# Peptides against a protein of PDB entry 2N1D, part 93

Target 1, 169 residues: chain A of PDB entry 2N1D
Amino acid sequence: EVKVKIPEELKPWLVDDWDLITRQKQLFYLPAKKNVDSILEDYANYKKSRGNTDNKEYAVNEVVAGIKEYFNVMLGTQLLYKFERPQYAEILADHPDAPMSQVYGAPHLLRLFVRIGAMLAYTPLDEKSLALLLNYLHDFLKYLAKNSATLFSASDYEVAPPEYHRKAV

## One batch from the design tools (peptide; made by RFdiffusion4, then SolubleMPNN)

Design b1_p20_5_s4 (from b1_p20_5, 7 letters changed)
Fold by OpenDDE base, seed 2:
Structure b1_p20_5_s4 (fold): chain B 169 residues (1-169), chain A 20 residues (1-20)
Amino acid sequence: as target 1 above (169 residues)
Amino acid sequence: SEEDERRLEEILAELGSAAE
């Protein structure tokens, strides 16, 4: 089993995120003020500012591309609560060809790392490549933790209107 | 905390279950 460790600082947020959606019946405001693409870009720039090697830059870009790809593939099927499904359907109807990394933000991106470990377990990667990937994933999670005050906020959620409740699970 | 860990397990159980 491939284990992706979630920083302790971010575990409470996952609980808050779950509570906001499932118990308080709120929705994350879409499109996100800061989408996944922007977050990944900021991370890449952050890493480039701290390192100055072509190989390192290449590796960071590949990791960013990989995270984006996994997010876009997994968002609709694995990263949503039941209550969020009508919202997702509306997004698909309005933006059928837009990658979800341009619509969703940090909370949903963090959910990816709760599930990605299981996906990587079935990915044909050699031990060395997998270890390197995991190192970067953990590094990215540390970045999210360091910037959690600006990336994760309950103010980005809104109480769903009564009309939404009638069609939501 | 143990409570948080339990909540995370619940989160794992609920994520993606809408397709079922």
Scores: peptide ipSAE 0.112, ipTM 0.762, DockQ to the pose 0.720
Fold by OpenDDE base, seed 5:
Structure b1_p20_5_s4 (fold): chain B 169 residues (1-169), chain A 20 residues (1-20)
Amino acid sequence: as target 1 above (169 residues)
Amino acid sequence: SEEDERRLEEILAELGSAAE
């Protein structure tokens, strides 16, 4: 097992996110005002502004690309609650070729890191490469925690209409 | 908190639990 530690600052948000969706029957507004692509771009630019070496900059870009790919692969199958499935189906119907990193935002991106550890356990990475990747993943999570006030807000959710409830199981 | 950790375990169980 590969352990990806979620910052303590972000754990409460995961609970709030769950509560908004599962208990309050709300939906995250899609397409996201700030999508995953934008968040990752901001992170990359943030790292560049810190005066990193060229080698470190390249590594950041690779990590960003990797996170994006994992998100796009896992969103539909592993990062949604049951209540969100009809919404996802509508997104696919309306935007069949759009990567989900351009549709979804920070809350769903954070959910990735709850599940990504298990996926990495089956990824053919040597010990050194895995350690480097984990370091960057944790670094990115720290970035999310630092910017949590602007990235995670209940105001990005709204109560699902009655018509939606009829679709949801 | 312990309550949060318990909830996170449930979140893990609920995410991706439904297939279309």
Scores: peptide ipSAE 0.122, ipTM 0.768, DockQ to the pose 0.700
Fold by OpenDDE base, seed 4:
Structure b1_p20_5_s4 (fold): chain B 169 residues (1-169), chain A 20 residues (1-20)
Amino acid sequence: as target 1 above (169 residues)
Amino acid sequence: SEEDERRLEEILAELGSAAE
């Protein structure tokens, strides 16, 4: 298994996210105020502003594209709690052609990195390439941690209505 | 914290559970 280290600053948020959804029966407000596409774009721009070389810029763009792709592939099957399934179904019905990276936000993006390690274990990457990828993933996670105050907030969740509870059983 | 680490294990177990 490939280990993707979650920054210590973000581990408590994963717990809070879990608690909000599974125990408090809340839902992340969708569509997200700041969706995954926007977060990744901000990260890319942030990296560009740091004076990266052309090669580094290319790598960042590739990583961003990869994260987006993984998110869009994995969201529906890997990154949702059971309680969120009815919401996801509604999103699919309302936005059938929209990538989930345009709908969901930071909390679900962070969940990706909880699961992505297992997925990377089956990628045909050599050791050097894998290490490089992991470095970029960790770099992105550090970015999320740095901006956690604006990206992760319980105020982005809302109590699910009684009608939803009946669908989520 | 230790509590957070244990909770993360639960999170890992519950994510994607509907796909099982």
Scores: peptide ipSAE 0.116, ipTM 0.769, DockQ to the pose 0.673
Fold by OpenDDE base, seed 1:
Structure b1_p20_5_s4 (fold): chain B 169 residues (1-169), chain A 20 residues (1-20)
Amino acid sequence: as target 1 above (169 residues)
Amino acid sequence: SEEDERRLEEILAELGSAAE
C-alpha cells in the first residue's frame, strides 16, 4: 500500500465532515459552489504563477488531470457515506453525462486522498516515478491546507429534508 | 489529537459504503 499523508490541519476537517453527514444527517449542497474542477484549476494557476519552467508546468497539468480522473472514477464507489447515496442517485439521474468533478467540491475531493493510496498501488509506475507523483500529491494537499478557510466550511452543508430521510431509510 | 486519529480510522471504514 502507498501511504498518502494528510496534513494535520485537514484531519480535523475530515472528522467534522464525517460528523456532519453521519451523525447530524446533513448533506453537502450540490452542485458545489466551488467544484473540484475549479479547485484544481486554481491550484494549477497558483503553481504557474510561481515562475515554474515549461516542463514543470506540464507536470502540474498532468497531475491535475490525474487527480480529476481518479476523483471521477472513485466518487460513486469509494468516497460516499451511506447517507449520501440517495443524493448521488438523484445527481446521476439529473446529470448522467456530467463528470462528478463538476458537481462535488472540496470535502469529497479531500476524501479522495484518504483512499487514493490503495489505488496507486496498482499503477505501473516505478519507484522513482511514484515518489515524484507522491510529492505532487502532497504539494496539492498542502495547498488545500493553506486555503482550508475558504475551501472547507460547515455552512456548505444543510440539514436533509424530511422527504430525504424517508428515502434514506 | 488521539481522538481525531481514532475517528479517521472509523472514516476509513465507513467511506465506500455507497458500494454496499
Scores: peptide ipSAE 0.118, ipTM 0.772, DockQ to the pose 0.756

Design b1_p20_6_s1 (from b1_p20_6, 9 letters changed)
Fold by OpenDDE base, seed 1:
Parts: C-alpha cells; sequence; structure tokens
Structure b1_p20_6_s1 (fold): chain B 169 residues (1-169), chain A 20 residues (1-20)
C-alpha cells in the first residue's frame, strides 16, 4: 500500500473536524468561503512564484489537476460522515452540475489524503512516477500545514438545526 | 459504508493519540 504521511501539525485538526461533526453535530458551512479549487490554485501560484522551470510548472499543474479529480470522485462516497449526508444531498439538488471542488473546502480536502494512498496503489504508475507524485503530494500537505491558520477554523462550522437532526438519524 | 468506517477508525486512533 502507498502511504501518504499527514503532517503532525494537521493531525489534531482531523480530530477536531471529526469531533465537530460527529460529537457536536455541526456542519461545515457550504458553499465554502474558500473552496478546494481556490486552495489548489493558490498552491500552484505559490509554486510558480518560487522560480520553477517550465517542466516543474507542468508537474505542479498536473498534480493539482489530479488532486481535484480525485476529490470530486471521492467526496460523496468516501469522505463524508453519516451526519453530513443530508447536507450533501441538498448540495447536489442546489448545484447539480457543479464539481464538489467548487463547493467544499479545506477540511474535506484534508480528509482526501487519509484515503488517497489506497487509491494510488491501483494507479498505473511506475515506481519513479509514483515517487515523484508522492513528493508533490507531501509538498502540498506541507503547504496546507503552513497555511493552516487561514484554512482550518472551527468558526467555519455551525450547529445543525433541529430539522436537520431528524433527517440525519 | 466501508470508506466511512475506515475514516472513522483513523479519527478514533488520532483522537487517542492527541486528545486522550
Amino acid sequence: as target 1 above (169 residues)
Amino acid sequence: SMAEEELAKMMEEIEKEYKE
């Protein structure tokens, strides 16, 4: 299995995210004030500003595109807690043609990296290509850690109303 | 789902490490 290491700085946030949803019965406010598309764009621009060559820039763009694709495929079926499913259904009804990377934000994006390793094990990548991809994924996670103060906040969650609780039994 | 259960288990393990 391919192992993607989550930075130690972000592991406590995964716990907080889990607690907010499952124990405190809160929901991440949607649509996100800063969606996954925006986060990935900021990362790409950050890498470009560091003086990357054309080849490195291409690689960053491909990694960003890949992360976005995986997120959009996996969000609805693999990254949500049971309590979040009614909210997801509402989002699909309100935004039927929008990719979830335009709706959801940093917390759900971080959840992707808990699961992405297992998915990468089934990708037709040679050892060298996989190593390169993993390096960029870890680089991106480090970027998230460096910007965690602006990307992860409990204030982005809200208490679900009583009507929602009845739907989420 | 199996995916949800896996995520939940990981969260529990992380909680044990960082909050308990």
Scores: peptide ipSAE 0.062, ipTM 0.707, DockQ to the pose 0.606; fails the geometry check
Fold by OpenDDE base, seed 5:
Structure b1_p20_6_s1 (fold): chain B 169 residues (1-169), chain A 20 residues (1-20)
Amino acid sequence: as target 1 above (169 residues)
Amino acid sequence: SMAEEELAKMMEEIEKEYKE
């Protein structure tokens, strides 16, 4: 198994996210005020501003594209708690062709990195390529940790209405 | 679903690690 290490600073948020959804029966407000696309774009721009070479810039863009693709593929089937499924169904009905990276935000993006390691284990990458990818993934996670105060907030969640509870159970 | 169960287990593990 390919292990992607989650920064210690972000682990508490994963717990809070889980608690907000599963115990407090809240939902992340959708569409996200800052969606996954925007977060990835900010990261790419951040890397450019740090004076990277052209080759490094290209690599960052490829990593960003990869993260986006994995997120869009995995969100609906791998990253949602049961309580969130009715909300997801509503999103699909309203926006059938929209990539979920334009709808969901940082909390769900972080969940990806909890699961992505197992998926990468089945991806045919040589050792050098895998190591490089892992380095960038960890770099991105460090970026999320650095900006956690602005990306992760319980105020982005709200109590699900009674009508929703009837659909979720 | 299997995916949900796996995610829940992983989150529980993270919670356990956080509380330790």
Scores: peptide ipSAE 0.040, ipTM 0.700, DockQ to the pose 0.759
Fold by OpenDDE base, seed 4:
Structure b1_p20_6_s1 (fold): chain B 169 residues (1-169), chain A 20 residues (1-20)
Amino acid sequence: as target 1 above (169 residues)
Amino acid sequence: SMAEEELAKMMEEIEKEYKE
């Protein structure tokens, strides 16, 4: 089993995110003020500013690209709670060709890392490559934790309107 | 959905860990 460790600092947010959506019937405001593309770009720039070699820079770019791809593939089918499905459908209808990494933000990106381990278990990566990837994923998660105060906020959620509740039944 | 159920279970486990 491939286990991606979620930083302890971020676990409370996963619970809060879950609670906001499932119990409080709120929705993350879309399109996100800071979307996944922007978060990943900031991370890449952050890593590059740390004096990385060209080879390390390439690796970071590949990891960012990989995270983005996994997010875009998994968001609609693996990362949404039932209550969020009507919102997703509306987003698809309004922006059918837009990658979800341009629409969704940090909370949904964080959800990816709860599920990505199971997906990686079936990837044709050798042990060394997998270990390297996991190191980068953990590094990215540490980055999210470091910036959690700005990336994760209940103020980015809003109570779903009555008409939405009718759609969500 | 299956994904919904899995996420819910995972969040439940996280919540348990958080409360401990």
Scores: peptide ipSAE 0.058, ipTM 0.707, DockQ to the pose 0.731; fails the geometry check
Fold by OpenDDE base, seed 3:
Structure b1_p20_6_s1 (fold): chain B 169 residues (1-169), chain A 20 residues (1-20)
Amino acid sequence: as target 1 above (169 residues)
Amino acid sequence: SMAEEELAKMMEEIEKEYKE
């Protein structure tokens, strides 16, 4: 198994996210005011501003592209709680061609890193490439932690209406 | 799903540690 370490600052948020959805029966407001695409773009720009070499910039872009791809592939099948599935179905119906990275935001992106390790274990990467990827993933997670005050907020959730509860069971 | 169950278990473990 490939271990992706979640920063301690973000672990409480994973709990809050889980609680908001599963216990409080709330939903993250979609489309996100700050979607995954924008978060990844901000990260890439942040790395660029730190004076990375051309090779490092290329690597960051590849990592961003990879995270986006994994998110878009895994969101619907790996990252949603049962209560969120009707919402996802509505999103697909309304935006059938939109990548989920343009719809969902930071909380769901963070969930990716809970699951991505298992997926990477089956990726045909050599040891060196995998280590490099993991370093960037951890770097990105540190970025999320550093910006957690602006990325994660319970105010981005809302109580699901009664009619939603009926179709979520 | 199995994936959901794994995530839920992980969240519960984290809750025990970080949420009073």
Scores: peptide ipSAE 0.045, ipTM 0.711, DockQ to the pose 0.597; fails the geometry check

Design b1_p20_6_s2 (from b1_p20_6, 8 letters changed)
Fold by OpenDDE base, seed 2:
Structure b1_p20_6_s2 (fold): chain B 169 residues (1-169), chain A 20 residues (1-20)
Amino acid sequence: as target 1 above (169 residues)
Amino acid sequence: SAAEEELAELMEEIEKEYAE
């Protein structure tokens, strides 16, 4: 098993996210005010500002591209709670060609890292490449933790209207 | 600690609720 360690600082947020959606019946406001694409761009720029070489910059860009791709593939099938399904269906209907990384934000991006380890376990990567990837993923998670005050907020959620409750099981 | 264990157990349950 490939383990992606979630920073302890972010674990309480995963609990809050779960509570907001499943217990309080709230929805994350979409489209996100700060989407996944923007978060990844900020991370890449942050890494570049710290004096990385051209080769390191290339590696960061590849990691960002990979995270984006995994998110876009996994969001609809692996990262949503049942209560969020009607919202996702509405997004697909209204924006059929938009990548979900342009719609969703930090909370759903964090959920990716709960599941990505299992997927990576079946990905044919050599030991060195996998170790390098894991290092970057952990580095990115540390970045999320460092900026958690601006990325994760219950104010980005809102109570779902009664009409939505009738659609959601 | 006990608190850490409880959080770990809760996170395991949370993960199971994804994709349902």
Scores: peptide ipSAE 0.285, ipTM 0.835, DockQ to the pose 0.066
Fold by OpenDDE base, seed 4:
Structure b1_p20_6_s2 (fold): chain B 169 residues (1-169), chain A 20 residues (1-20)
Amino acid sequence: as target 1 above (169 residues)
Amino acid sequence: SAAEEELAELMEEIEKEYAE
């Protein structure tokens, strides 16, 4: 498989996220105060502000678009814990045509990078293109790590109500 | 380190739970 390295600073957050959802039976507040679209936009702007050339800007935009697409495709089927399924169903009912990148936020976006490596292993990308993509993905992850204090917080989770527990198997 | 290995093991378990 293709290895996507998660920054060491973010690994503990994945554990905390897991704990909040599966052990403490909390849910990430939806719709996210800062959704995936906004995070990706901020990243793109951040990269542009660092004096990138037009070609580099194009590459950043393509990477952002790719991350967004992968997230929207994979969220419902690959990135949710079982406990989150009822919440997802409610989101689909309330927002049937909305991409999940407009609903979910940083924690779920980070989960994408736990799974994306396996998906990339089956892409028809040549070695050079894959290496370039991986470099950008790692760059984005470094950005997430740099901004982790503002992007990842347990306060964005809330205890699921009793009625939710009844529908969550 | 032992701490790094423990974290890696936890992450592996977390990844498995995404499949649910």
Scores: peptide ipSAE 0.294, ipTM 0.838, DockQ to the pose 0.067
Fold by OpenDDE base, seed 3:
Structure b1_p20_6_s2 (fold): chain B 169 residues (1-169), chain A 20 residues (1-20)
Amino acid sequence: as target 1 above (169 residues)
Amino acid sequence: SAAEEELAELMEEIEKEYAE
């Protein structure tokens, strides 16, 4: 089993995210003010500014591309609460060709790392490649933790209207 | 700590609620 450790600083946010949606019946405002694409771009630029070599820059870009791909594949089937399903359906109808990394933001991106370990277990990566990937994933999570004050806020959620409750559980 | 264990248990429950 591949385990991706969530920083302790971010675990309370996952609880708040859960509470906002499942108990308070709120929805993350979509499209996100800061989407997954922009977060990943900021991370890549941050790593480049830290004096990485060309090879390391290439590796960061590959990791960013991988995270984006996994997010876009897993969002709809792995990362949503039941209450969010009608919202997701509306997004798909309104933006059928848009990758979800351009629509969703930091909270859903963080959820990816709750599930990505299971997906990585089925990827044909050798031990060294997997270790390298895990190192970058943890590095990215540390980046999210460092910027958590600007990336995660309950103000990015809104109370779902009554008509939404009629079509959501 | 007890608080950490409680958080871990809650995180496990949260994970189970994804993709419902």
Scores: peptide ipSAE 0.285, ipTM 0.834, DockQ to the pose 0.065
Fold by OpenDDE base, seed 5:
Structure b1_p20_6_s2 (fold): chain B 169 residues (1-169), chain A 20 residues (1-20)
Amino acid sequence: as target 1 above (169 residues)
Amino acid sequence: SAAEEELAELMEEIEKEYAE
C-alpha cells in the first residue's frame, strides 16, 4: 500500500464535505465555478513562478497531467457518495464527452487523495519514480491547504430540491 | 491525541462511504 498523507488543515474540510452531502443533503454546485482543470493550471503556474529549473517544470506538468487523469478515471466510480449519484448521472447525460475535471471542483479533487494511494499500489513504478510522484502529490496537497480559504466553501453547496430526493432513493 | 484518533476514525468511515 502507498500512503498519501493529507494535510491536517484539510481533514476538517473532508468532514464538512461529508456532512454537507450525507447529513444535510446538499449538493456541490455543478459545473464548478473553479474546476479541477483550473486548479491544476493555477498550481502549475504557481510552481513556474517559483523559479524552478526546466526539469522541475516538466515534472510539474507531468504530475498535473497524472492527477487529472486519475481524477477523470476515478471520480464516477470511487469518489462519490451515494447521494451524489443522481447528480452525476445528470452530468453524464448532459455532457457525455466532457472530462469530469472540467465539471467538478476542489472538494471532489481532494477526495481523490483519500483513494489514490490504493490505486498507486497497482502501478508499475520503480522506487525512485514513486518517491518523486509522492513528493509532488504532497506538494500539491500543501498548495491546496495554502489556498483552502478560496477553494473550499460551504457556500458552493446548496440544498437538494425535493424532486432530487425522490431520485436518490 | 484523542481528538486525532476521533478524526482518524471518522476519516476512515468517510472513505468507506465513497464506495456506496
Scores: peptide ipSAE 0.296, ipTM 0.837, DockQ to the pose 0.067

Design b1_p20_6_s3 (from b1_p20_6, 9 letters changed)
Fold by OpenDDE base, seed 3:
Formats: C-alpha cells, structure tokens, sequence
Structure b1_p20_6_s3 (fold): chain B 169 residues (1-169), chain A 20 residues (1-20)
C-alpha cells in the first residue's frame, strides 16, 4: 500500500473531526464557507507565487485537478461517517449536479488523504510518477498544516437537531 | 458499511497514537 504521511499538526484535527461527528453528533456546516475547490485554488496560487517554472506550474495544476477528482469520486463512498449520510443525501437532493468539491470543505478534504493511499496503490503509475505525485500530496498537506488555523475550526460544526438523529439511524 | 468502518478504524489508530 502507498503510505501518505499526515503532518503531525493535522492528526489532532482528524481526531477532533471524527469525535465531533461520531461522538458529539455534530455536523460540518454545508455548503462549506471555504470549499475544496477554493482551497485547491489557493494552493495553486500559492505555488505559483513561489516562482515555479511553466512545467512546475503545469504539474501543480495537474495535481490540483487530480486531488479534486479523487475527492469528488471518493467523498460519497469513502470519506463519510454513518452519521453524515442523511446530510449527504440532502446535499445530493439540493445540489444534484454540483461536484462535492464545491460543497464540502477542509475537514472532508483532509479525510481524503487518510484513504487515498489505498486508491493510489491500484493506480497504474510508474515509480517516478508515483514518487512525484506523493511529493506533491505531501507538499499540499504541509500547506494545509501551515494554514490549519483558518481551515479547521470546531465552530464550523453544529449540533445536529433531534429530527436529524431520527434519520441517522 | 465497510468503508465507514475503515475510516473510523483509521481515526481510532490516529487517536491512539495521539493520546499516547
């Protein structure tokens, strides 16, 4: 399996996110005030501002596109806790044609990197391409860690109402 | 689902490491 290292700064947040939803029965407010598309765009712009060459810029764009695609494919089937299913169903009903990268935010994006390693293991990439991809993924995760104060907050969660609990069983 | 359980398992592992 391909191992994607999560920065130590972000591991507590993964646990807090998990706890907020599964134990405290809260939900991340959707649509996110800062969605995955926006986060990826900010990252791309950040990389461009650091003096990347055209080739490096192209690579960043491809990585961003890849992360977005993986997120959109995996969100509904791989990145949700059971308690979040009714919320997801409502999102699909209200936004049937919207990619989930336009709805969900940083916490769910971070969950992707906990699961993406297994997916990459089945992706037909040569050693060089895989190494390059992993470098960018780790670079992106470091970016998330650097900006964690603005991207991750418990205030973005709300206690689910009683009527939601009835649907979440 | 198995996917949900796997996600939870991974978080439990991280929690265990974090709490130690």
Amino acid sequence: as target 1 above (169 residues)
Amino acid sequence: SPAEEELARLMEEIEREYRE
Scores: peptide ipSAE 0.568, ipTM 0.923, DockQ to the pose 0.793
Fold by OpenDDE base, seed 2:
Structure b1_p20_6_s3 (fold): chain B 169 residues (1-169), chain A 20 residues (1-20)
Amino acid sequence: as target 1 above (169 residues)
Amino acid sequence: SPAEEELARLMEEIEREYRE
């Protein structure tokens, strides 16, 4: 199986996110103030501003596009806790045909990297291509860690109302 | 669902690793 290493700085956040939702019965506020599309765009611009060649720019764009695609495919089936299901259903009803990368934010994006390794193991990539992809994924995760103070906050969560509990539990 | 349970399991594993 393909192993995607999560930066140590971000592991506590993954656990806090999980705790906020599953134990404290809170929900991440949606639509996100800063959605996945915006985060990926900022990353791409950050990489471009650091003097990358045309070829490197192309590679970054491809990686961003890939992350976005995987997120949009996996969010609904792989990246949600049971408590989040009613919220997801509401989002689908209110925003039909909208990609989830325009709705969800950093916490759910980070969850992707906990699960993406298993999916990459089934992709027909040669060793060199896979290594390159993993390098970019790790680079992106480092970017998230660097900007974690602005991307991850418990204040982006709120206690679910009692009527929500009746739907979720 | 199995996917939801797996996600939770992975977080539990991460919690054990960095809290120890």
Scores: peptide ipSAE 0.577, ipTM 0.925, DockQ to the pose 0.800
Fold by OpenDDE base, seed 1:
Structure b1_p20_6_s3 (fold): chain B 169 residues (1-169), chain A 20 residues (1-20)
Amino acid sequence: as target 1 above (169 residues)
Amino acid sequence: SPAEEELARLMEEIEREYRE
């Protein structure tokens, strides 16, 4: 097993996100005000501004591309609660050709990192490459923690209407 | 689904540390 450590600052948010949806029957507003693509772009630009070498810049771009790919592959099957299924169906109907990284935002992106470890365990990477990847993933998570005040807010959720409840239960 | 249940299980584990 590959363990991806979530920053302590973000663990309470994962619980709050889960509680808002599954217990309080709220939904994250979609399309996201700040989508996954934008978050990853900001991270890449942040790393560039830190004076990285060409090789390090290339590595950051590869990591960003990888995170985006994993998110787009896993969102629909691995990162949603049952209550979110009707919303996801509506998104697919309204945005049939759009990758989910252009629709969903920070909360769903954060969910990826509680599940990605198991996927990485089956990825054909040598020990050195895996360690490097994990370092970048942890670096990205630290970036999310640093910017959590602007990325995570309960105000981005709203109570689902009664009509939605009938579809989701 | 098993995937949905697994996601919920992981959050429950975190909740035991921060909500209880």
Scores: peptide ipSAE 0.543, ipTM 0.918, DockQ to the pose 0.728
Fold by OpenDDE base, seed 5:
Structure b1_p20_6_s3 (fold): chain B 169 residues (1-169), chain A 20 residues (1-20)
Amino acid sequence: as target 1 above (169 residues)
Amino acid sequence: SPAEEELARLMEEIEREYRE
């Protein structure tokens, strides 16, 4: 299996996110104030501002597109805790045609990188392409770590109401 | 579901490592 290394400074957030939802019975506020699309756009612009060549810009855009696609495919089936299912169902009902990258934010995006390795194991990429992709994924994770103070906050969560608890049983 | 259980398992693993 392909392993994507998560920066050490982001691991505590993954645990906190998990704890907020599964133990404290809170929900991430949706739609996100800063959705996945926006985060990826900021990353792309950040890379472009660092004096990259045209070839690097193209590569970054492809990586961003890839991350977005993986997120949209995996969110509903791979990246949610059981307690989040009623919320997801409501999102689907209210926004049936909206990609989840326009609804969800940084915490769920970070969860992607915990699970994406298994998906990449079944992707028909040659060794060179896979190595290049992994390098970009790690680069993006470093970006998330660098901006973690603004991207990850417990204040983006709220206690689920009693009505929700009844749906989540 | 198996996917939900796997996600939880992975977070439990990270939590264990984080506490060490």
Scores: peptide ipSAE 0.581, ipTM 0.926, DockQ to the pose 0.782

